# Designs tried in a protein design run: peptides against a protein of PDB entry 3PBP. Part 13

Target 1, 203 residues: chain A of PDB entry 3PBP
Amino acid sequence: LNEKDLNLILNKSLVMYESLDSTTDVIVKRNVIKQLQFVSKLHENWNSRFGKVDIQKEYRLAKVQGPFTINPFPGELYDYTATNIATILIDNGQNEIVCVSFDDGSLILLFKDLEMSMSWDVDNYVYNNSLVLIERVKLQREIKSLITLPEQLGKLYVISDNIIQQVNFMSWASTLSKCINESDLNPLAGLKFESKLEDIATI
Target 2, 203 residues: chain A of PDB entry 3PBP as posed
Amino acid sequence: LNEKDLNLILNKSLVMYESLDSTTDVIVKRNVIKQLQFVSKLHENWNSRFGKVDIQKEYRLAKVQGPFTINPFPGELYDYTATNIATILIDNGQNEIVCVSFDDGSLILLFKDLEMSMSWDVDNYVYNNSLVLIERVKLQREIKSLITLPEQLGKLYVISDNIIQQVNFMSWASTLSKSINESDLNPLAGLKFESKLEDIATI

## One batch from the design tools (peptide; made by RFdiffusion4, then SolubleMPNN)

Design b2_p23_8_s1
Fold by OpenDDE base, seed 2:
Structure b2_p23_8_s1 (fold): chain B 203 residues (1-203), chain A 23 residues (1-23)
Amino acid sequence: as target 1 above (203 residues)
Amino acid sequence: MKSILETKKQIGKFLVEKQKAKE
């Protein structure tokens, strides 16, 4: 997520929040509120020097209590705090991978397997309440920032204390994109979900 | 042809099973 994308999501979340009234379903209200809280927290921390986002366990475990669930969530990460989140395009058709970093130096790559569209009057908002674990990458570094470049599909740049690293997952993401676009899961058989990690530059 | 939504759901199930097999 870049600042622009985060602002867009925040704006959408605000619009959804403002649309809530006494007749709105309790579950919908809760989800919208939790999503807004989550995105707002991300936004507040984005401009902070620390860039740390404390994502409470509730956001990871319960559909009703958080904007999304992660399945399976690595047990080792329950005791750690999420620090950054990014969305990476894998094709030109809006297929995306979500990445979350943790203060143990782990990255998790996540797939959006469910998309729900909520209609608020004239506005349509698509949100995801389900994320599936694809890969865990252990960097064993303090992750300060996640950077994506729109022109570089399936690439994530990780900034730590003294190094910029590239995570390239096009080795499997190209196949995943094809499977989605062609509605054929056969190419997933035997596919290894292993990203390439490369040191790009020292800071 | 399966819908994109259905395909994504099936992919999700596949990925979950793969993770369980690693445990």
Scores: peptide ipSAE 0.618, ipTM 0.927, DockQ to the pose 0.479
Fold by OpenDDE base, seed 5:
Structure b2_p23_8_s1 (fold): chain B 203 residues (1-203), chain A 23 residues (1-23)
Amino acid sequence: as target 1 above (203 residues)
Amino acid sequence: MKSILETKKQIGKFLVEKQKAKE
């Protein structure tokens, strides 16, 4: 088992978990949960022994190479260090949210208000590095990894020492997506940018 | 109809203002 295989198994386990419903056999549910717990534990052990497993390593490498600015930057996070970064799709039209974790256990959800024109052809990489703060989620845990699944819109999985948590922000992201796609900001009025946090499994 | 780029810029401004109001 290598890092790539472990990430694949973890992703598969998360997909299987999300497929569970009220009609699913109790034994199947239990097995899926146990599998998820097991794989998550392996992931933690792997990170501890062999270095951090990053499912979105390719994306991180691409993003970390470009300077980005966060506006406004939360004053409380000024003395803390970013630990992980992830990008979550919110629709099938390529609208996305950027998430950054910090060593205080905070997650910030960010909006890209300027399109990164990757002009691959122009020697002048105009890095559109503008990120706007949408929400801060305080987990008060050491965040080990962030996992996203392309088929799960507006969902982020956070792995910490003893727990896997799901952050679901489709409550506001669906409206945001609509506003972008329809070029209408009216639905943003009165919208609460509060994500749902749910414990998925203990490790 | 506003361009997608213009819409994103306006959303960004809106979000910044909203954060300032929470302070």
Scores: peptide ipSAE 0.604, ipTM 0.931, DockQ to the pose 0.339
Fold by OpenDDE base, seed 1:
Structure b2_p23_8_s1 (fold): chain B 203 residues (1-203), chain A 23 residues (1-23)
Amino acid sequence: as target 1 above (203 residues)
Amino acid sequence: MKSILETKKQIGKFLVEKQKAKE
């Protein structure tokens, strides 16, 4: 879990919420509200575990850059709390998948379909403005942490109370990476977005 | 050839439609 990433998504969600008005589509309103709730709960969890996160500076930056979306936000997760977030590289370039865990034991894998340049502190970063749902993985256990190793592409390690599991999504992520890099979507046709789950160690 | 950014947008649209089809 990256503190900066959490702050970014929270700030973007706040901006999106603030953009709501009487002319906003009902479905959009609902999605924005639910997303904000999700991110707020994530922030709460973060604060409880690691201490209070100061988002004031980052929030100001987010206001300039615009809103953030998860499309679609899984309706089943509306009542659950996000617990962890991780970013996983899928190639040796810059293509990556975002993963968010929930307290129901679910993982959602998300694609960054929109990116923008944003300044963070003294450095310039490229951030996503939109996340698209790829897959929901149901682990049915309390997820304590998410770990990614930069040398292991398309692999996420999930730590629960008694086990470490690996989620491997290179079965589809390799194709996705190719599609991005070659600007060809044809290989996506018929592709199954199903990750492999493997038990690594008991703890 | 499409830009990487445009390709990502199109992939996003594809993925959204795929999720809708699951519903």
Scores: peptide ipSAE 0.619, ipTM 0.927, DockQ to the pose 0.482
Fold by OpenDDE base, seed 3:
Structure b2_p23_8_s1 (fold): chain B 203 residues (1-203), chain A 23 residues (1-23)
Amino acid sequence: as target 1 above (203 residues)
Amino acid sequence: MKSILETKKQIGKFLVEKQKAKE
């Protein structure tokens, strides 16, 4: 996920929010609001680090295709701010996991379950319209950065003020990769989505 | 053989249901 993707998500969330009316299901309304809040916080964080983006201008140029969702959004994170985002490859193909950190010290691992094409600007852009929660990892630390190494599949390095930790999710990601590549979901039955956390070094 | 897109969609549904079951 990059700045462009974040902007797309934000704009999609805005579109969804604007589509809410009196006939909209309460659950749908809640989910859209939560998603919008999440993405807005993430965008705010991004802007603080990389500069402000004119979302409104981009929104007007966007031809949004379909809805965007985070399923489910962790209720406990509703009031917290997203701080970092990373994409981790889980195989030598194109399968990946998205990770987002929050200022409460949580990490969420997300799966892209819906790929769609949309027009964001003058150019066509391929975008994922859905992120599904796989796991929440509570580190109870202020997360400064997320680092991935291309040669290390299914591993995320989390840097806090005083420690580097490794999150290894290959215990389940290898199976997930296989399921995707072979179009067989049977191996998912009974699979535990629990990542391993290890302290790597003190800073 | 299912398409990649269909497979991912099904995985997504599975994962959502799994999270709901944890609540």
Scores: peptide ipSAE 0.622, ipTM 0.927, DockQ to the pose 0.463

Design b2_p23_8_s2
Fold by OpenDDE base, seed 4:
Structure b2_p23_8_s2 (fold): chain B 203 residues (1-203), chain A 23 residues (1-23)
Amino acid sequence: as target 1 above (203 residues)
Amino acid sequence: MKNILETKKQIGKFLVEKQLAKQ
């Protein structure tokens, strides 16, 4: 983790915190608060070691808008609650992966195969966004938050109680992006949808 | 002409089928 990445994580954590309202799930609220505390502590430790880092408030939190369905929903997650959602850009063309975390420490990576149209003129009114399961990543940790860095394609930062982990799915997302952009599915046939998990910082 | 929407639908179908094949 470099200074820039830490600053981005902190800013995203602040944005997440600021996004909390009365309608936010209690678990999400708790996790965001805990994350903010955690990342703040990291930032303090960083500042003590490397000097002050300026926090820029300009980072946007990308959220999935509207109701969505997950297909197939992993059966093992039926008894668990979603705790966080994030969108991760996989290219400069605004293709994205959706990630949802659960209170069992699972992450699911999801593809938006059907976008909800808000346009009245579209014959294909979709009541719900379709999200298709790509991969389940089991972290076996309480996931406090999901952080994305706009400049880091296909990377998700997962903050838990004692660790920041990076999930890197560019191994398959680059191919997926290509398939979308080229309108060619042939490269998918042999593709493994396995993300790389790396420990970024232990706290 | 590239049809991104259709491509996404086809990708979705492919991914669903892939998940179902794992079960």
Scores: peptide ipSAE 0.626, ipTM 0.925, DockQ to the pose 0.417
Fold by OpenDDE base, seed 3:
Structure b2_p23_8_s2 (fold): chain B 203 residues (1-203), chain A 23 residues (1-23)
Amino acid sequence: as target 1 above (203 residues)
Amino acid sequence: MKNILETKKQIGKFLVEKQLAKQ
């Protein structure tokens, strides 16, 4: 995730928060608030590392086309700050997993279940508005960065202070890709969403 | 005809239900 992507998610979360009214379902309100808090903390961490980003201009120009949520949002992560985000390809057909790291050393792996369009900038940038929790991976380390390699499907590299670790989720992502591409959910039955963690190098 | 959008929606529902069952 680059600065542009982070700003987009933040703008989405702000617009969604402002769209909440008395008729909005309580669960929806709660999820939007949780997401806003999460993304705001991520943005704060980004700003501390790369400088302040003014999202107000993009926010004002945003055309609201729907909510952006993480469902279910892990309750244990509500008080923690998101630190990094990455997108990992799982096939050659543009299917992808979103990964978000937290300052407790957790990773969440997320699925884009709704391809809703939302414009956030003057260029009419379109982004997904729904993310679904697949897995939480607890690394128990301070995560400095997330790296993906386009040639390595379903693999995420996690850089901490003293180690590089690989998260490999092709054990389930290959099946997920197949389900999407074939429009058949039957292979998901009994599937374990458990990623493999491997130490790659000490640093 | 393959409906990718509907399939993704159904997968999303399945995944949510699976997470809720772990609680």
Scores: peptide ipSAE 0.627, ipTM 0.924, DockQ to the pose 0.506
Fold by OpenDDE base, seed 2:
Formats: structure tokens, C-alpha cells, sequence
Structure b2_p23_8_s2 (fold): chain B 203 residues (1-203), chain A 23 residues (1-23)
């Protein structure tokens, strides 16, 4: 999530929270509160240069009680802490990839495969409770931040200690976008989910 | 009719199967 996307999700989560009333189902209330807490913590940690998000506990809690599950979760990352999250648009529609970084220097690229609409009276909010692993990219660097540019589809910028790297996944994301938009999975057969990593600049 | 939600769900299943096959 870039700051703008995080703010958008935070704003949506706040609107959902504000829509909670005494008549709202207890399960719905709990899920919205947990989503808001998760997004708020991500936002605080994004703004705080030093906040290690112990996303592990929150992802474990999310697996049991929270809004997001990662499937399959890489077993190697189970002992590592998530450090950053980003959302990257892959087309001019609504198709996006979620990226999460870990303190081992890994990136995971995730697909939102389930959209659940929560209706709040007159307002429909669509949230995603499922994230599917597409690719793991091992950078072997301390990841400080993730940056996305709205005009650059399928590109993620990774800032580490002394380098900015670009992760470009348009090689597979263009096909994925087409499959979604056309409702045809045939082009996924034989597709390689391998992103291109390139060094952009030394810091 | 294009069912985007069903398509995304099927893509998700496909991707999970691909990851499990790599293990």
C-alpha cells in the first residue's frame, strides 16, 4: 500500500466503523473493528520510521478472526515479521496486486481472489478476506519502504539501505488482468509468475 | 454474462495449486 492507498483503505475502514450501530451484527462489528485496527496499525507504522509491525500475530489473528488469510503462506516466512505492505494496480480498472515485505528481505506478491461485499444500509463496501500467493521474491536486503507510482502499472519500488530496486511483474500481470476482464483462464496455462528485478539507483 | 467474482475465485484456486506443486 502506498500512503495514498493506505489512506484510502483507512478512510474506507473508518467509514465502515462509523456505520456500526447497535443493530449491527456482533460478528460484523468485530470484523470491521479488527480491519480498522489492522489498517490503522499499518498506517501508524508507515508514518513511524521505526514501527516493527508484528504482522505475524496480526496475520495469525487474521487467519482465525481477521479479514485476511494468505494461502499458501510460505513456511519459511512464518518466523519472520512483515515490515511493509503495498497495493499495485495492474490495469486501469480495479485489478490490483498486494505486496508484503518481511524482515528476512523477502517480498510476497498476493492476489485478491475473494471479494465480499458488506452492505451497510444503503452503502455497499467490498472487502477482500483472501490473499493468494503468486510469487516470493528474495532480495536478501533490509527493506525500508515500498513505493508505488499510480501512473506505473505493475511496478513496485523497493527501498533498502543503499539501493532502490524496481520489481516489474507486468510480464504476468497483463495476462492476469486479461483473464479477469475477459473471464477466461486459458491464458494462465504455461504462464510463468516471475517478476523482473532491476537496480534503479544507489542511495 | 462476465462473472468477475467467479473468475477471481477460479484464478485463486489455480494459483494455490501452482504453489502447492512447487513444494
Amino acid sequence: as target 1 above (203 residues)
Amino acid sequence: MKNILETKKQIGKFLVEKQLAKQ
Scores: peptide ipSAE 0.626, ipTM 0.926, DockQ to the pose 0.506
Fold by OpenDDE base, seed 5:
Structure b2_p23_8_s2 (fold): chain B 203 residues (1-203), chain A 23 residues (1-23)
Amino acid sequence: as target 1 above (203 residues)
Amino acid sequence: MKNILETKKQIGKFLVEKQLAKQ
């Protein structure tokens, strides 16, 4: 973990915290607060050891808005609760992957196969966004937060109690992006949807 | 003309079929 990455993580955690209002789900609010506390502690430890880290850029956290369905929903997750959600850009356009964490320590990576613009202003209220299961990653850890960095395509940072892990899915997401942008599905044949998990830092 | 919407729909179908085949 470098200073720039820590600053970006802190900025996102702050933006998430600032986005909390009276309508925010209690669990979401608690998780965002815990994330901010954790990242702040990490930042303090960094500052104490290496000097003050200045926040260079504020980035908006992309969130999936509105209700969504997951198809197929993993049967093993029926008894578990979603804890965090993140949206990760896979190209410089508008193609993105949705990630949801569960309290069993699983991550699911999801594809938006229907861009239902919930434009609040369009008479066609689509009640449900369609999300398709791409991959399940079992971390077997309590997931405190999910962090994305706008400058890092196809990468998700997962914060647990004692570790920050990176999930890198560009091995398949680059092909997926190409398929979307070129309107050609042929490159999906034989593609493995297996993300790389890497430990970034122990805390 | 690139039909991005239809492409995404077909990708979704492909991914669902792939998950069902793992069962």
Scores: peptide ipSAE 0.624, ipTM 0.925, DockQ to the pose 0.380

## One batch from the design tools (peptide; made by RFdiffusion4, then SolubleMPNN)

Design b2_p24_3_s1
Fold by OpenDDE base, seed 4:
Structure b2_p24_3_s1 (fold): chain B 203 residues (1-203), chain A 24 residues (1-24)
Amino acid sequence: as target 1 above (203 residues)
Amino acid sequence: SDLEKVKKQLETKKQVGQFFLDRW
């Protein structure tokens, strides 16, 4: 975490706060407000010299929001169970893809189109928990783990019993990143959302 | 401003989400 990242988080929290209105659910309001308060306090207490922030105990109790929904959920995966989850950065601006593996050997690549607050005062807080399906990659292997490397954007390593495979989605993710960063969706038109699968190593 | 940029990006993400939804 650096000052730039903190500023980004703060700005996101501010935007979320500004989106609140009289029709917003009270629980949502509380979570968004707490989020903003937390981030604001972090920002206030930021020590750039040490790259540290003093976090009060109350704010340490925040949890990741409850379960996500996948839209659309692939019909073929209805009877299968999610096994692993990973988040893959696609740029240095914190744009990311979420990947979920299933016990059928499928991977789904998901886009988080909505910002989420942390869960603060309420257990099982759910708001803006939708993940949008981008692509399904069928490996047809038992997936043991998903690994990402911070220095490798748009790449996911899939570990199975005897093989390490790389899923590379930079073919489309670079364009997606650009679209987000430039606020222009035009480049998405006609783009193929097909990841490249490559065998990296045999185990 | 940085805030406006973030706001635009967040809006864009929503639109991207819709884009993907419309593909299915």
Scores: peptide ipSAE 0.626, ipTM 0.954, DockQ to the pose 0.921
Fold by OpenDDE base, seed 2:
Structure b2_p24_3_s1 (fold): chain B 203 residues (1-203), chain A 24 residues (1-24)
Amino acid sequence: as target 1 above (203 residues)
Amino acid sequence: SDLEKVKKQLETKKQVGQFFLDRW
């Protein structure tokens, strides 16, 4: 966490707060408000020199929001179980792809199209937890683990029993990042969302 | 402002989501 990241989180929290209206569920309102309060306090107490923030105990009970909803969920995966999850940065602006593996050897790449708040008061808080399907990669291997390297944008390492494979999706993720950052979707037209799979090492 | 930029980006992300949904 750095000052830039904190500012971004603050601004996101502000946008979420501003999106609240009379139709918004009370639980959602409460969570968004608490998140904004938390982030605001973090920002206020930020020590840039040491990269430290004093966090009050009341906010330490915040939980990650409940399960994601994948849209569309591939029908072929209904009978299979998710085994691993990873988040991969695609740029320095905190744009991310979520990856989920399944026991059939499939990997799905997912986009977070909505801003998600933490759960602050309520168990099983669910709001803006939608993930949108970008691509399904069929590895046809038992996936043991997913590894990401922060310095390697748009790359996922998949560990199986006998092989490490790299999934590289920067072919499209670079364009996606640009589209988000510039608020222009035109470059997505005609883009192929096909990741590159490469064998890195036998183990 | 930074806030306006973030607003725009978040809106863009929603549109990107819709773009992907429309592909299926």
Scores: peptide ipSAE 0.626, ipTM 0.954, DockQ to the pose 0.916
Fold by OpenDDE base, seed 3:
Structure b2_p24_3_s1 (fold): chain B 203 residues (1-203), chain A 24 residues (1-24)
Amino acid sequence: as target 1 above (203 residues)
Amino acid sequence: SDLEKVKKQLETKKQVGQFFLDRW
């Protein structure tokens, strides 16, 4: 964590706080407020010289949110079980794609369109947990694991029994990243969301 | 401001989400 990252987290937390209104669920309000309080305190206590922040014990009790939902969920996958999950960076600005594998050999690439707060007080806190379907990739193999390399943007390595395959989605992810960073969706129009699959190694 | 930029980006992400939803 660096100062730039901390500032980004703070700004995100502020935006979430500003989105609260009288119709917002009380549990959501509480979590967003606590999130902001934590991040604000973290920012205040930031020591750039040491790259350390003193975190009070109370804030260390925060948990990740519960399960996410996939929208739309592919009907063909209703009878199959999710096996692996990975997050793949598509730029240096923290834009990322979530990938989930299934036991039929399918991969789904997902976009996180909403920011999530941590769960502070409530077990099984669920809010803004939706992931949006971008693409389904059919490998027709048993997927053992998903591997990402931080230095390789928009690439996912899929390990099966006898093969390592690379899924490369930078063909569209570079445009997506640009759209987010520039706040312009126009380049998405007509874009093909088709990832490239390549065999890397046979084992 | 940095805050305004982040706000705009977050709104853009929501719109991107809707864009993808509308494709199905």
Scores: peptide ipSAE 0.625, ipTM 0.954, DockQ to the pose 0.921
Fold by OpenDDE base, seed 5:
Structure b2_p24_3_s1 (fold): chain B 203 residues (1-203), chain A 24 residues (1-24)
Amino acid sequence: as target 1 above (203 residues)
Amino acid sequence: SDLEKVKKQLETKKQVGQFFLDRW
């Protein structure tokens, strides 16, 4: 965590707070407010000289939100189980793709379209838990693990029994990143969301 | 402002999500 990251988190929390209105569910309001309070306190206590923050005990009770809803969920995967999850950065900001593997050898690439708060007030808090399907990649092999390298944007390494493969989705993810950063969706029109699969090494 | 930029980006992400949903 650095000052830039903290500022971004604070701004996101502020945007969420500003989105609250009279129609917003009370549980959502409470969670968003508590998150903003936490982040604000964290920001207040930030020591830029040492890159440290003191976190009070009251905020340690927060939980990561889950589960997520995948939309649409591929019908072909209903009978299969998710095995691995990875998050891949697509730019030097904070735009990312979520990847989930299944025991049929499928990978799904997912977009997080909504900002989520942590669960602060109630157990099993669920709000803005959407993950939108971008692409399904069929590897037709057992996936043992997913590896990402922070220095390699838009790349995922898939480890199977006898091979390491790279999934490269920068062909479309670079455009996606640009669209988000520039707030212009026009470049997405006609774009093919097809990742490149390459064999990297035999095991 | 940085806040307005973040707000705009978050709104864009929502629209991107809808774009993907509309493709299926």
Scores: peptide ipSAE 0.624, ipTM 0.954, DockQ to the pose 0.924

Design b2_p24_3_s2
Fold by OpenDDE base, seed 1:
Structure b2_p24_3_s2 (fold): chain B 203 residues (1-203), chain A 24 residues (1-24)
Amino acid sequence: as target 1 above (203 residues)
Amino acid sequence: SELEEVKKKLETKKQVGKFFLERW
């Protein structure tokens, strides 16, 4: 965590706060306000010299929100179980893709289109927890693990019992990154969201 | 401002989400 990251978190929390209106659920309002208060205090107490923040004990009760919803959820995966999750960076500007594997050997690539807050006040807090389906990749293998390398943008390594495969989605992710960063969705039109699968090594 | 940039980016992400949803 650095000052830039802290500023980003603060700004995101401010945007969330500003999005609240009279129609917003009271629980959501309370949660967003608490997050903003926490982040504001965190920012206030930031010691840039040491990269440290003193956090009061009362704020340590925050939990990660879950579960996520997937939209649309692939009908073919309804009876299968998610096995692994990974986050893959697609640029140096914090844009990322979420990947989930299933026990049928499928991978789904997901986009986080909404900013999520921590859960501060209510058990089982759910707000902005949706992920949007980009692509389904069928490997038809028992997936043991998902590995990402920070220096390799838009690449996911899938480990099975006997093989390591690379899923490369930079063919579309580079355009997606550009669209997000430039706030222009026009280049997405006509783009094929098809990842490349390559066998890397036999185990 | 930095805040406006963040706001714009977050809004763009929402639009991207809608784009993907409409493809299915």
Scores: peptide ipSAE 0.628, ipTM 0.954, DockQ to the pose 0.891
Fold by OpenDDE base, seed 4:
Structure b2_p24_3_s2 (fold): chain B 203 residues (1-203), chain A 24 residues (1-24)
Amino acid sequence: as target 1 above (203 residues)
Amino acid sequence: SELEEVKKKLETKKQVGKFFLERW
């Protein structure tokens, strides 16, 4: 965590707060407000010299929101179970793709189009918990683990029993990143969302 | 401002989400 990251989190929290209105659920309001209070306090207490912040115990109890939903959920995966999850950066600007593997050997690539607050004071908090389906990659292997390398944007390594495979989605993710960063969706039109699968090593 | 940039980015992401949803 650096100052830039903290500022980003603060700004995101502010945007979420500003989105609250009279129709917003009370639980959501409470959560978003708590999030903003926490982040604001972090920002206030930021020590740039040491790159650290003192966090009060009460705020340390925040949890990542879950569960998530997939929209649309692939019908073919209805009877299968998710096995692994990974987040892959597609640029240096915090744009990311979420990947979920299933026990049928499928990998789905998902986009987080909505911001989520942490879960505060409430168990099983759910708000903006949907992920949008981009692509399904059928590996037809038992997926043991998903590995990402921070220095390798838009690449996911899939480990199965006998092989390590690379899923490379930069063919479309670079364009997606650009679209997000430039606030122009025109380049997405006609783009093929097909990742490249390559065998990297036998194990 | 940084805040406005973040707002713009978040809005764009929402639009991207809609884009993907409409593809299915």
Scores: peptide ipSAE 0.628, ipTM 0.954, DockQ to the pose 0.899
Fold by OpenDDE base, seed 2:
Structure b2_p24_3_s2 (fold): chain B 203 residues (1-203), chain A 24 residues (1-24)
Amino acid sequence: as target 1 above (203 residues)
Amino acid sequence: SELEEVKKKLETKKQVGKFFLERW
């Protein structure tokens, strides 16, 4: 965490707070407010010299929100179980793709289109936890693990019993990143969301 | 402002989400 990241988190929390209205669930309001309070305190107490913040014990009770929902959920996967999850950076601006593997050997690439608050006071807090389906990649292999390398944008390594495969989705993710960063979705029109699968090594 | 840029980005992400949803 650096100052830039902290500022981003603060701004995101502010935007979430500003999005609250009379129709917003009370639990959501509470969580968003608490998150904003926490992040604000972090920002106030930020020691740029040491890159450290003293966090009050009360705020350490916050949990990551989960589980996620997938929209649309592929009907073909209803009878299968998710096995692994990974987050892959597609640029240096913290745009990410979420990948989930299933026991049928499928990978789904997902987009987080909504910001989520942390769960603070309520068990099983669920709000804006939906992920949007981008692509399904069928490997037809038992997936043991998913590995990402921070220096390799838009790449996912899939480890199976005997093979390491690379899923490269920069063919579309570079455009997606640009669209997000420039706030222009026009380049998405006609774009093929097809990742490249390559065998990297045999085990 | 930085805040406005973040707002814009978040709105764009929502639109991207809608774009993907409409594909299915």
Scores: peptide ipSAE 0.628, ipTM 0.954, DockQ to the pose 0.902
Fold by OpenDDE base, seed 3:
Structure b2_p24_3_s2 (fold): chain B 203 residues (1-203), chain A 24 residues (1-24)
Amino acid sequence: as target 1 above (203 residues)
Amino acid sequence: SELEEVKKKLETKKQVGKFFLERW
């Protein structure tokens, strides 16, 4: 965590707070407010020299949200189980794709379109926990693990019993990144969301 | 402001999400 990251987290928390209105669920309101309070305190106590912040014990009880929902959920995967999850950077900024594998050998590429807060004081807190389906890639093999390399944008390595394969989605992810960063969605309209699959090595 | 830029980016991401939902 650096100062830039902290500022971003603060700004995101502020935006979430500003989105609250009279129709917002009370539990959501409380959770968002607590997050903003925490992040604000974190920012206030930021020591740039040491990269440290004193966190009060009460705030250390915060938990990560889960589970996530996938929209739309592919009907073909209804009876299958998710096996692995990975996050892949698509630029040097903050844009990422989430990938989930299933025991049928499918990969789904997902976009996080909503900001999620931590869970602060409510058990089983779920809000804005949806991921949007971009693409389904059918490998038709047992997937053991997913590996990403930070220096390789938009690339996912899939490890199976006898093969390592690369899924490269930069053909569309570069455009997606640009659209997000420039706040212009026009380039998406004619874009094909088809990833490239390549065999890298046999094991 | 930096906050406004973040707000704009987050809104754009929501719109991107809608785009993907509508293509199915």
Scores: peptide ipSAE 0.627, ipTM 0.954, DockQ to the pose 0.870

